Peptides against a protein of PDB entry 4N3Y. Designs and how they scored, part 6

Target 1, 83 residues: chain A of PDB entry 4N3Y
Amino acid sequence: ETRDQVKKLQLMLRQANDQLEKTMKDKQELEDFIKQSSEDSSHQISALVLRAQASEILLEELQQGLSQAKRDVQEQMAVLMQS

## One batch from the design tools (peptide; made by RFdiffusion4, then SolubleMPNN)

Design b1_p8_6_s2 (from b1_p8_6, 5 letters changed)
Fold by OpenDDE base, seed 3:
Structure b1_p8_6_s2 (fold): chain B 83 residues (1-83), chain C 83 residues (1-83), chain A 8 residues (1-8)
Amino acid sequence: as target 1 above (83 residues)
Amino acid sequence: as target 1 above (83 residues)
Amino acid sequence: SALLQELA
């Protein structure tokens, strides 16, 4: 009868609501995870950028040193040839 | 002597360059990972949104059914009282 | 450095 149908529908409604709430919670958790993951990765990328920048600075310094060293060798060779 | 220093600096320069390239590669891989992860998560979130929407539709239908069932019960009771 | 700017 209708009474039993009402009770059944109430149960189904509660179940549907529970499912909806679960889905909404899961969605929120996923969004939070993405946000946190993105932030963490952003920090990691920033650290890597700093490391790359340090390496580039080192490269520039080494290149300058190398060029100077080459010039010094050339000058020494020139002195030897002139003596 | 300077010659040995030049050779040493060349080695150090190569090592620094290798480190720079590694860092750049790692950064790119991390960016790619974030992009892919974000896309995958976006699809998952979309699926969850669809599920939530389906649940919401079901809730609305069940609520309407429940309300109708309650009205039917009330009408039946009214008929019984009138007979 | 153009590279530094690109990486930043």
Scores: peptide ipSAE 0.078, ipTM 0.481, DockQ to the pose 0.025
Fold by OpenDDE base, seed 1:
Structure b1_p8_6_s2 (fold): chain B 83 residues (1-83), chain C 83 residues (1-83), chain A 8 residues (1-8)
Amino acid sequence: as target 1 above (83 residues)
Amino acid sequence: as target 1 above (83 residues)
Amino acid sequence: SALLQELA
């Protein structure tokens, strides 16, 4: 009968609404998680890029120093050999 | 003396190179993680959006059915009261 | 160096 049908539809409507709200909440939580995770990692990447740049500069300076030192040794050896 | 200086610079150069490589690796790993995480979550969000859309449609249909059922009950009650 | 600058 119609009365029972109304009660059934009311229950189904509540269930559907609950499901909709749950889905919307889950979607929002995932979006928030991605945003936060991306921002955190972005900051970390930026810091690592800076560190890499500093290391590159240091590496170049050390390579230059090493090359100069090697040349100095070779010059000293040449002088010794000429004696 | 120069010989000791060369050896020291060689060590420092190796250390700097190791640090550079480590930083580059860490940066790449973080970028890969973000990319993969974002793709995974994007797929999940898309699925939830579809689910939400389906729930919205169902909700609207149920609301229409509920309204119709209520009208039917009211009509039946009106007929009874007229008897 | 150029690559690092682009990424920074």
Scores: peptide ipSAE 0.070, ipTM 0.482, DockQ to the pose 0.028
Fold by OpenDDE base, seed 4:
Structure b1_p8_6_s2 (fold): chain B 83 residues (1-83), chain C 83 residues (1-83), chain A 8 residues (1-8)
Amino acid sequence: as target 1 above (83 residues)
Amino acid sequence: as target 1 above (83 residues)
Amino acid sequence: SALLQELA
């Protein structure tokens, strides 16, 4: 019985060790994944910020153009009314 | 022409505004996603750490049991050899 | 602009 118990315990020990190694590996992989994922997302967010800034600049330019165009129309109407 | 230009610019302005809003929304959603994803992963990692610790404790217990079992076998063999 | 500063 005792000899068999030793062999059984040896097996259990190996199994426990395998479990431990697997868990440690899984943890490491998750940490690596989070790191990489966050870096990728960070780059994407940065790109989006730049696009938003470009859009704002465009909006400002369009607003200026719109304002000028409106003034031009009003001026033409005024000239027409005076004639 | 000028009146038509005004209307065209108005459309372009609206389109630019829509683009800006969309970009800002996308950025916010990405930030929210990263935050939530990281929190979820953090909880999972914590659980894995606990499992690893449990495995380590088990290993230590098994090693102790193995050592004791080995001693028991050796003692029995010694008794047998003496008889 | 205030918006640019917010986004930066």
Scores: peptide ipSAE 0.076, ipTM 0.471, DockQ to the pose 0.025
Fold by OpenDDE base, seed 2:
Structure b1_p8_6_s2 (fold): chain B 83 residues (1-83), chain C 83 residues (1-83), chain A 8 residues (1-8)
Amino acid sequence: as target 1 above (83 residues)
Amino acid sequence: as target 1 above (83 residues)
Amino acid sequence: SALLQELA
């Protein structure tokens, strides 16, 4: 009967509302997590890029130094051979 | 002396190169991870949005049903009082 | 470098 229908619908409504609220909460938490994770990762990537750049600079400098050193050794050897 | 300088620089160059390659690799892996994570999360969020929408629809329907049921009960009670 | 700038 009608009174029983009302009671049933009240229960179902409460259940549906609970589910809706839970879902909305979960969605929000996930969105917040993604945003935070993305920001953190972005910062980390930037730091790694800077580290890579530093390594590149060092490499270039060392390569130049090595080339010069090799030339110097060659010159010394040439001098020895000429003496 | 020069020969020793060459050997030292060669070692340092190798070390720098190893560091550079490692850094570049780590950066790439992190970028790939972020991309994948973002895509996965996006799909999950979309699913949750759909679930929330379904719950909302159900809620609205149940609310309408409940309101109607309440009116029906009130009408029945009114009839009883009038008899 | 151009490579690092592109990757950054």
Scores: peptide ipSAE 0.068, ipTM 0.485, DockQ to the pose 0.026

Design b1_p8_6_s3 (from b1_p8_6, 5 letters changed)
Fold by OpenDDE base, seed 5:
Structure b1_p8_6_s3 (fold): chain B 83 residues (1-83), chain C 83 residues (1-83), chain A 8 residues (1-8)
Amino acid sequence: as target 1 above (83 residues)
Amino acid sequence: as target 1 above (83 residues)
Amino acid sequence: SELLEQLA
């Protein structure tokens, strides 16, 4: 009868609504996760970039030091040969 | 004496070179890590975006279904009242 | 170095 049909439809409506709310929540959580993950990664990368830059500076200083040391050795060799 | 000085400088040179090579390696590893991390994150984010989009589609379908169900209930109510 | 420039 119609009453039974109505009750069935009402149940289906409730079920659909429940699923809708759940899905909406899930979607929101996904979006939040994506956003947060991206931000976290960005900050981490930035920090590592700075560290890499520091290494680059150190590298350059070492190279300069190496060159100077080489010159110093050569100079001392020259002195030695003059002796 | 000069010989001792030369030996000292040669040692310093070797030490500097060793540190240079180490630092160069470390820097390269950092750069590689940053690159890989960024790529990994990018792919992960892309995958999650697709999942979120799928959820969006489902959400829209549920909303449409809900609206239809509501109309169906109302229709059946009308039939019931006519009885 | 080029990588750092791209990321910075």
Scores: peptide ipSAE 0.074, ipTM 0.482, DockQ to the pose 0.032
Fold by OpenDDE base, seed 1:
Structure b1_p8_6_s3 (fold): chain B 83 residues (1-83), chain C 83 residues (1-83), chain A 8 residues (1-8)
Amino acid sequence: as target 1 above (83 residues)
Amino acid sequence: as target 1 above (83 residues)
Amino acid sequence: SELLEQLA
């Protein structure tokens, strides 16, 4: 019976539309989440990179200072040994 | 005094090295996390896209069926009214 | 490192 068929199709159409809208919303939410999460992590990583760079510079300076200090001690020891 | 200076520099060097290693590790962990998270989300989004596409096709088919069914009813009504 | 370049 055609009338009942129409009613059935109307129900199916509403169900399909609800499913489509839900899927579209879910997809958008996931994309937004990834974008925001990625941006937040990117900022955090950038800060860590800067910190690492600063630490590397400090390390190099300290190594140089340590080497110089060691040389100074050795020089002073040499003077004392020749005395 | 140079000896004390050397000891001080050695301590500072160790501290700087510890900080550098920690920062490098933290950076790597964050990068790994972002990579894994992004891949997981990408797969999820792809699945949602496929689902959305299927729903869209179904919606179009149902709309066509509904329109046809409506036309069939109208045609039958016209026959009855002319009887 | 490559990840940072991709994010930049």
Scores: peptide ipSAE 0.069, ipTM 0.464, DockQ to the pose 0.033
Fold by OpenDDE base, seed 4:
Structure b1_p8_6_s3 (fold): chain B 83 residues (1-83), chain C 83 residues (1-83), chain A 8 residues (1-8)
Amino acid sequence: as target 1 above (83 residues)
Amino acid sequence: as target 1 above (83 residues)
Amino acid sequence: SELLEQLA
């Protein structure tokens, strides 16, 4: 019967629409998650880079101090030997 | 006394070297962490992008199906009215 | 420090 066929098609249409809306929502949520995750990771990396840079500066200072200390020790030893 | 001064400087030198080695290790660990974190995040994002692309394809299919179903319902209703 | 130079 045509009437029954129409009713069946109407139901199928509603089901398709429901699934479409759900899929659209899921897609949007996924895109938002990707965006947020990327931004959060970027911020974390940036913060850690700054921390590493601070360590680099400290390393350089310590290297210079170590070199100077070595020279100082050598000089003092030379004085000691002369005395 | 020069001797005492030399001993003091030698101790300072050892302390500086210990701190330098520690700092170098810490810096390296931080760089490794940043690298690994970035790679892991990149992989995660890529996987999620693929998932989103699959959803996009499904969305397009459902939209086409929905449009066709609507047309089918309209056609059947027209036939019903003519009968 | 090549990694830091790339990231900074």
Scores: peptide ipSAE 0.073, ipTM 0.477, DockQ to the pose 0.030
Fold by OpenDDE base, seed 2:
Structure b1_p8_6_s3 (fold): chain B 83 residues (1-83), chain C 83 residues (1-83), chain A 8 residues (1-8)
Amino acid sequence: as target 1 above (83 residues)
Amino acid sequence: as target 1 above (83 residues)
Amino acid sequence: SELLEQLA
């Protein structure tokens, strides 16, 4: 009967609408999550880059200091040998 | 004393090198993680989009069916009234 | 620094 078919279709339509809305919401939430996660990670990476740069600067300074110190030791030894 | 300073600088240099390498590694791991996560999410979103599209198609079909069914019911009622 | 460029 047609009237019964109408009721069935109405139910199915409501179910489909609910599913569609849910899927759209899920997609949006996932997109938002990815965006936020990417931004957070980008900030974290930036911080790590800064740390690495600081370490590099320190390394360069230490290398210079070490080289100079070694030269100074060698000079002192040379002086002792000349004694 | 210079020789003692040299030893101290060498230790600090090693520590700085270790920190630098660690930081570089951490950055790389984070970048790899983000890349993988983004790809995974992209695939998931694509699947959700397909689901949403399927639901949309179903909705359209149901709406058409419902409209037709309602018209049929109305026609049947009209026939009854004419009886 | 090449290292800095790689890290950037």
Scores: peptide ipSAE 0.067, ipTM 0.471, DockQ to the pose 0.024

Design b1_p8_6_s4 (from b1_p8_6, 5 letters changed)
Fold by OpenDDE base, seed 5:
Structure b1_p8_6_s4 (fold): chain B 83 residues (1-83), chain C 83 residues (1-83), chain A 8 residues (1-8)
Amino acid sequence: as target 1 above (83 residues)
Amino acid sequence: as target 1 above (83 residues)
Amino acid sequence: SELLEALA
């Protein structure tokens, strides 16, 4: 009878060990995923930041050009009025 | 002739303005995307961190259980030897 | 611009 109890406990121990190993693996996979996801996001965001910065530079150039164009038009109109 | 020049400049100004507006929109969209992406990633990572922490807790519990089970088996075997 | 500064 005690023998049967021991056998049962041995089985339970094996089951526990199996679950432990599975859980360890799962945890590791999750940690790896988190790390990879964070890195990927960081890289992607950095790339998009650069892209947005490029757009900002272009925007500023266009604004300056627009202002100059306006001045040029005004100047030409002044000439026209004098002609 | 000056009149023609003015008309040309006016057209250029309109074109520049159109491009400016487009660029402004593009920039804003990129910034919005970056912000949203960052927030989404942050939330996802936080959720996964919690999940990983849960796994860690479970792992610790299983390890403790395994140790106890081992002790129980040893105790039962000792009883068996005495019987 | 402020957003870019925060994220850059």
Scores: peptide ipSAE 0.070, ipTM 0.499, DockQ to the pose 0.031
Fold by OpenDDE base, seed 4:
Structure b1_p8_6_s4 (fold): chain B 83 residues (1-83), chain C 83 residues (1-83), chain A 8 residues (1-8)
Amino acid sequence: as target 1 above (83 residues)
Amino acid sequence: as target 1 above (83 residues)
Amino acid sequence: SELLEALA
């Protein structure tokens, strides 16, 4: 009975060890995944920021162009009204 | 021609603005996603750590039990050999 | 953003 108990405990010990190793491995893999995922996302966000900045510059240029175009139209109308 | 140019520029300005808004929204959503994802993963990792610690405690207890069981078997064998 | 800076 005691000998059988020893063998049973040995099995339980091995099983516990296997679970411990698996859990530690899973934790490590999760940490690695988070790190890699975050890095990938960070690069994507950086690209988006740059794109947004480019759009902002475009908006400013378009606004300037729009303002100039408006002035041109108004000037032409003034000339037409004077003739 | 100039009037048509103004209208064209107005359209371009609106389009640029729409793209800017979309890009800013996309950036915000990505940031929110990363934040939430990281928090979820952090909680999961914490749970895994606790589980690993529990397994380690179990291992220690099993080792103690194994050692005791081994001693018990050896003692019984000694008694048997003496009779 | 602060989040981006934290991840960088």
Scores: peptide ipSAE 0.075, ipTM 0.454, DockQ to the pose 0.036
Fold by OpenDDE base, seed 1:
Structure b1_p8_6_s4 (fold): chain B 83 residues (1-83), chain C 83 residues (1-83), chain A 8 residues (1-8)
Amino acid sequence: as target 1 above (83 residues)
Amino acid sequence: as target 1 above (83 residues)
Amino acid sequence: SELLEALA
């Protein structure tokens, strides 16, 4: 009968609304997770980039020092040979 | 004496070279880590974006269904009132 | 080095 049909439809409506709210929450949680994950990764990468840049500077300094040391050794060897 | 000085410089040269090699390795490891981390995050984010897009479609469908259900309830209520 | 340039 019509009354029972109405009650059934009211239940279906409530169920649909509940599902909608749940899905909305899930979507929001996913978006928040993506945002947070992206920010965290960005910060981590930035920190590592800075560290790598510092290492690059150190490498250049070491290379320069190595070259100088090599020259110094060669000079001293030359002095030794002259003696 | 000069001979001892040369030997000392040779040691310093070897030490400098060892440090250079170590630093080069460390730099490479950092670069590799950054690259891998970035790629992993990119893939993860892409997957989550797809999931969020699917949820968006579902939300739209649910909203449409909810609206239809509401109309159906109203129609049935009207029929009931006419009886 | 190219990676650092791209990221920095």
Scores: peptide ipSAE 0.069, ipTM 0.494, DockQ to the pose 0.031
Fold by OpenDDE base, seed 2:
Structure b1_p8_6_s4 (fold): chain B 83 residues (1-83), chain C 83 residues (1-83), chain A 8 residues (1-8)
Amino acid sequence: as target 1 above (83 residues)
Amino acid sequence: as target 1 above (83 residues)
Amino acid sequence: SELLEALA
């Protein structure tokens, strides 16, 4: 019966449309999530790099200070030995 | 006291180095995580796109079928009216 | 330092 066929196809069409709309929505939401997540992570990584740079600077300064301090101790010891 | 200064700087140097190494490690792990997450999400999005395309194809086919079915019903009704 | 800048 053609009439019944029409009704069946109408149902199937509605179901297919609902699925399509849902899928498109899910895709969009996922894309938005990924974009946001990537941006957040990028910012976090940048912050960590800055922290690493700060630590590097401190290390270099302390190394220089330590080297100088060591030399000073050696000088003091030399003076003692010479006395 | 120079000797005490040396010891203090050595401690600070070790602490700074530990922090630097930790920061670098954390950064690397985060970068790796982001890369992996992005790849996983990309695959998932692609799968969803394919599903959407499948739904679109079905919709178009059903729409065509529905249109044809509707025309058939109209033709049947016209025949009845003519009889 | 150069390495850190490249990674930033």
Scores: peptide ipSAE 0.060, ipTM 0.459, DockQ to the pose 0.028

Design b1_p8_7_s1 (from b1_p8_7, 5 letters changed)
Fold by OpenDDE base, seed 1:
Structure b1_p8_7_s1 (fold): chain B 83 residues (1-83), chain C 83 residues (1-83), chain A 8 residues (1-8)
Amino acid sequence: as target 1 above (83 residues)
Amino acid sequence: as target 1 above (83 residues)
Amino acid sequence: SSLLQELA
């Protein structure tokens, strides 16, 4: 009968609403996870970039020091050969 | 004497070269790590974005179904009241 | 350094 049909539809409506709320929650959690993961990765990458930049500066200093040391050795060898 | 000084400078030169090679290696490893980490994060984020998009589609379908169910219940209630 | 220039 119609009464039983109405009761069935009301139950189905409540079930649909529950599924909707669950899906909305899942979507929000997924978006939050993506955002947080992206931010965490960004921070980590930025820190590593700074470290790499410091390493690059040190590399340049070492290269200059090496060049100077080479010149100093060559100069001293020249003095030794002339003595 | 000059001879001892030259030997000292040669040692310092070798030490500087060793430090340079170490720093170059460290820099390369750091750059490789940054690149790989960025790619891994990018792949993960892309997969999660697709999942979120699928969830959005499901959400829209559920909303439409809920609206239809509500209309169906209202129609059946009207029939019941008129009987 | 090219990678660092792109990332920094």
Scores: peptide ipSAE 0.084, ipTM 0.481, DockQ to the pose 0.030
Fold by OpenDDE base, seed 2:
Structure b1_p8_7_s1 (fold): chain B 83 residues (1-83), chain C 83 residues (1-83), chain A 8 residues (1-8)
Amino acid sequence: as target 1 above (83 residues)
Amino acid sequence: as target 1 above (83 residues)
Amino acid sequence: SSLLQELA
């Protein structure tokens, strides 16, 4: 009867509300997680880019040094052969 | 001497190159990871939003039902008192 | 270093 219907609906209302609140909470937590994760990753990537750039600079400098050293060796060899 | 310098530079060049390549690889992997993670999370959030909306709809319907049921009970009580 | 700059 009607009284029983009211009690039933009250229960279901509470259950629905609990589910709604839980879902909203979960969504918010995931959004916050993504935001934080993205920021962390962005910083990490930036750091790695800097490391790559540093390595590139070193590489270029070493290449130049190697080329020069090679030329110097060749010159020394030439001198030896000329003597 | 010069010959030894060449050998040293060759070693350092290889080391620098290895580091550069590793860094570039790491960066790429992280970028790919972020992209994938973001897509996954986006889908998950969307699903949760849908669930929240479903709960909201149910909640509103139940609230309406509850209000109606309550009114019906009150009417029945009034009838009893009138008789 | 232009490539690295673009990727950064």
Scores: peptide ipSAE 0.077, ipTM 0.466, DockQ to the pose 0.027
Fold by OpenDDE base, seed 3:
Structure b1_p8_7_s1 (fold): chain B 83 residues (1-83), chain C 83 residues (1-83), chain A 8 residues (1-8)
Amino acid sequence: as target 1 above (83 residues)
Amino acid sequence: as target 1 above (83 residues)
Amino acid sequence: SSLLQELA
């Protein structure tokens, strides 16, 4: 009968609303997670870039030192040949 | 004496070169890691975006269903009042 | 270092 049908529909409506609210929350949490994950990744990448840049500086210093060492060896060999 | 000095410098040169090669490798691995990490994060974010979009579609469907259910309840209540 | 410049 109609009365029972109405009550059933009202229950279904409440259930649908509950599901809607749950889904809305889940969506928001998902979006928040994406945002946070992106920010965290950005920070991590930045830190790694800094490490790589530090290594690049070291490489430049090593290259300069290597070149100087080579020149020093050459000079010392020249001295040896002269003595 | 000069001869021993030259030999020492040659050793130092080889050691410096070894360190340079090691550092170059480490730098490359670091860059590769950053690239891979970025790509992996991009894939993960894309997957999460798809999930969020699916939830958004569900939300729209639920909202439409909820509105329809509300209308159905209203119609049934009207029938009840008429009978 | 092109990658570093792009990422930094």
Scores: peptide ipSAE 0.085, ipTM 0.477, DockQ to the pose 0.032
Fold by OpenDDE base, seed 4:
Structure b1_p8_7_s1 (fold): chain B 83 residues (1-83), chain C 83 residues (1-83), chain A 8 residues (1-8)
Amino acid sequence: as target 1 above (83 residues)
Amino acid sequence: as target 1 above (83 residues)
Amino acid sequence: SSLLQELA
């Protein structure tokens, strides 16, 4: 009976060790995943910031163009009115 | 022609603004996603750490039990040999 | 570009 108990405990010890190893591995994989995911997302966000900046520049240029176009129309109208 | 140009530029300005707004929104959503994802993963990792610690405690207890069981078997053998 | 600078 005691010998059988030793064998049983040996099995339980191995099982516990396997579980511990698995848990440690799982934790490491999750940490690696978070790190990689964060890096990937960081690059995406950086790209989006650049796109937003480009859009802002475009907006400013368009606003300038719009103002100029408006002035041009007004000038043409003035010329016609003087005719 | 110039009047038409003004209308065209107005459209372009609106389109550029819409794109800018969309880009800003996308950036914010990505930041929110990263934050939430990291928090979720952090909780999972914490749980895994606790499980690993529990497994380690179990291992230690089993090792103690194993040692005791081994001693018990050896003692029984000694008694038999003395008979 | 103040808003974009804040976001960047």
Scores: peptide ipSAE 0.080, ipTM 0.455, DockQ to the pose 0.026

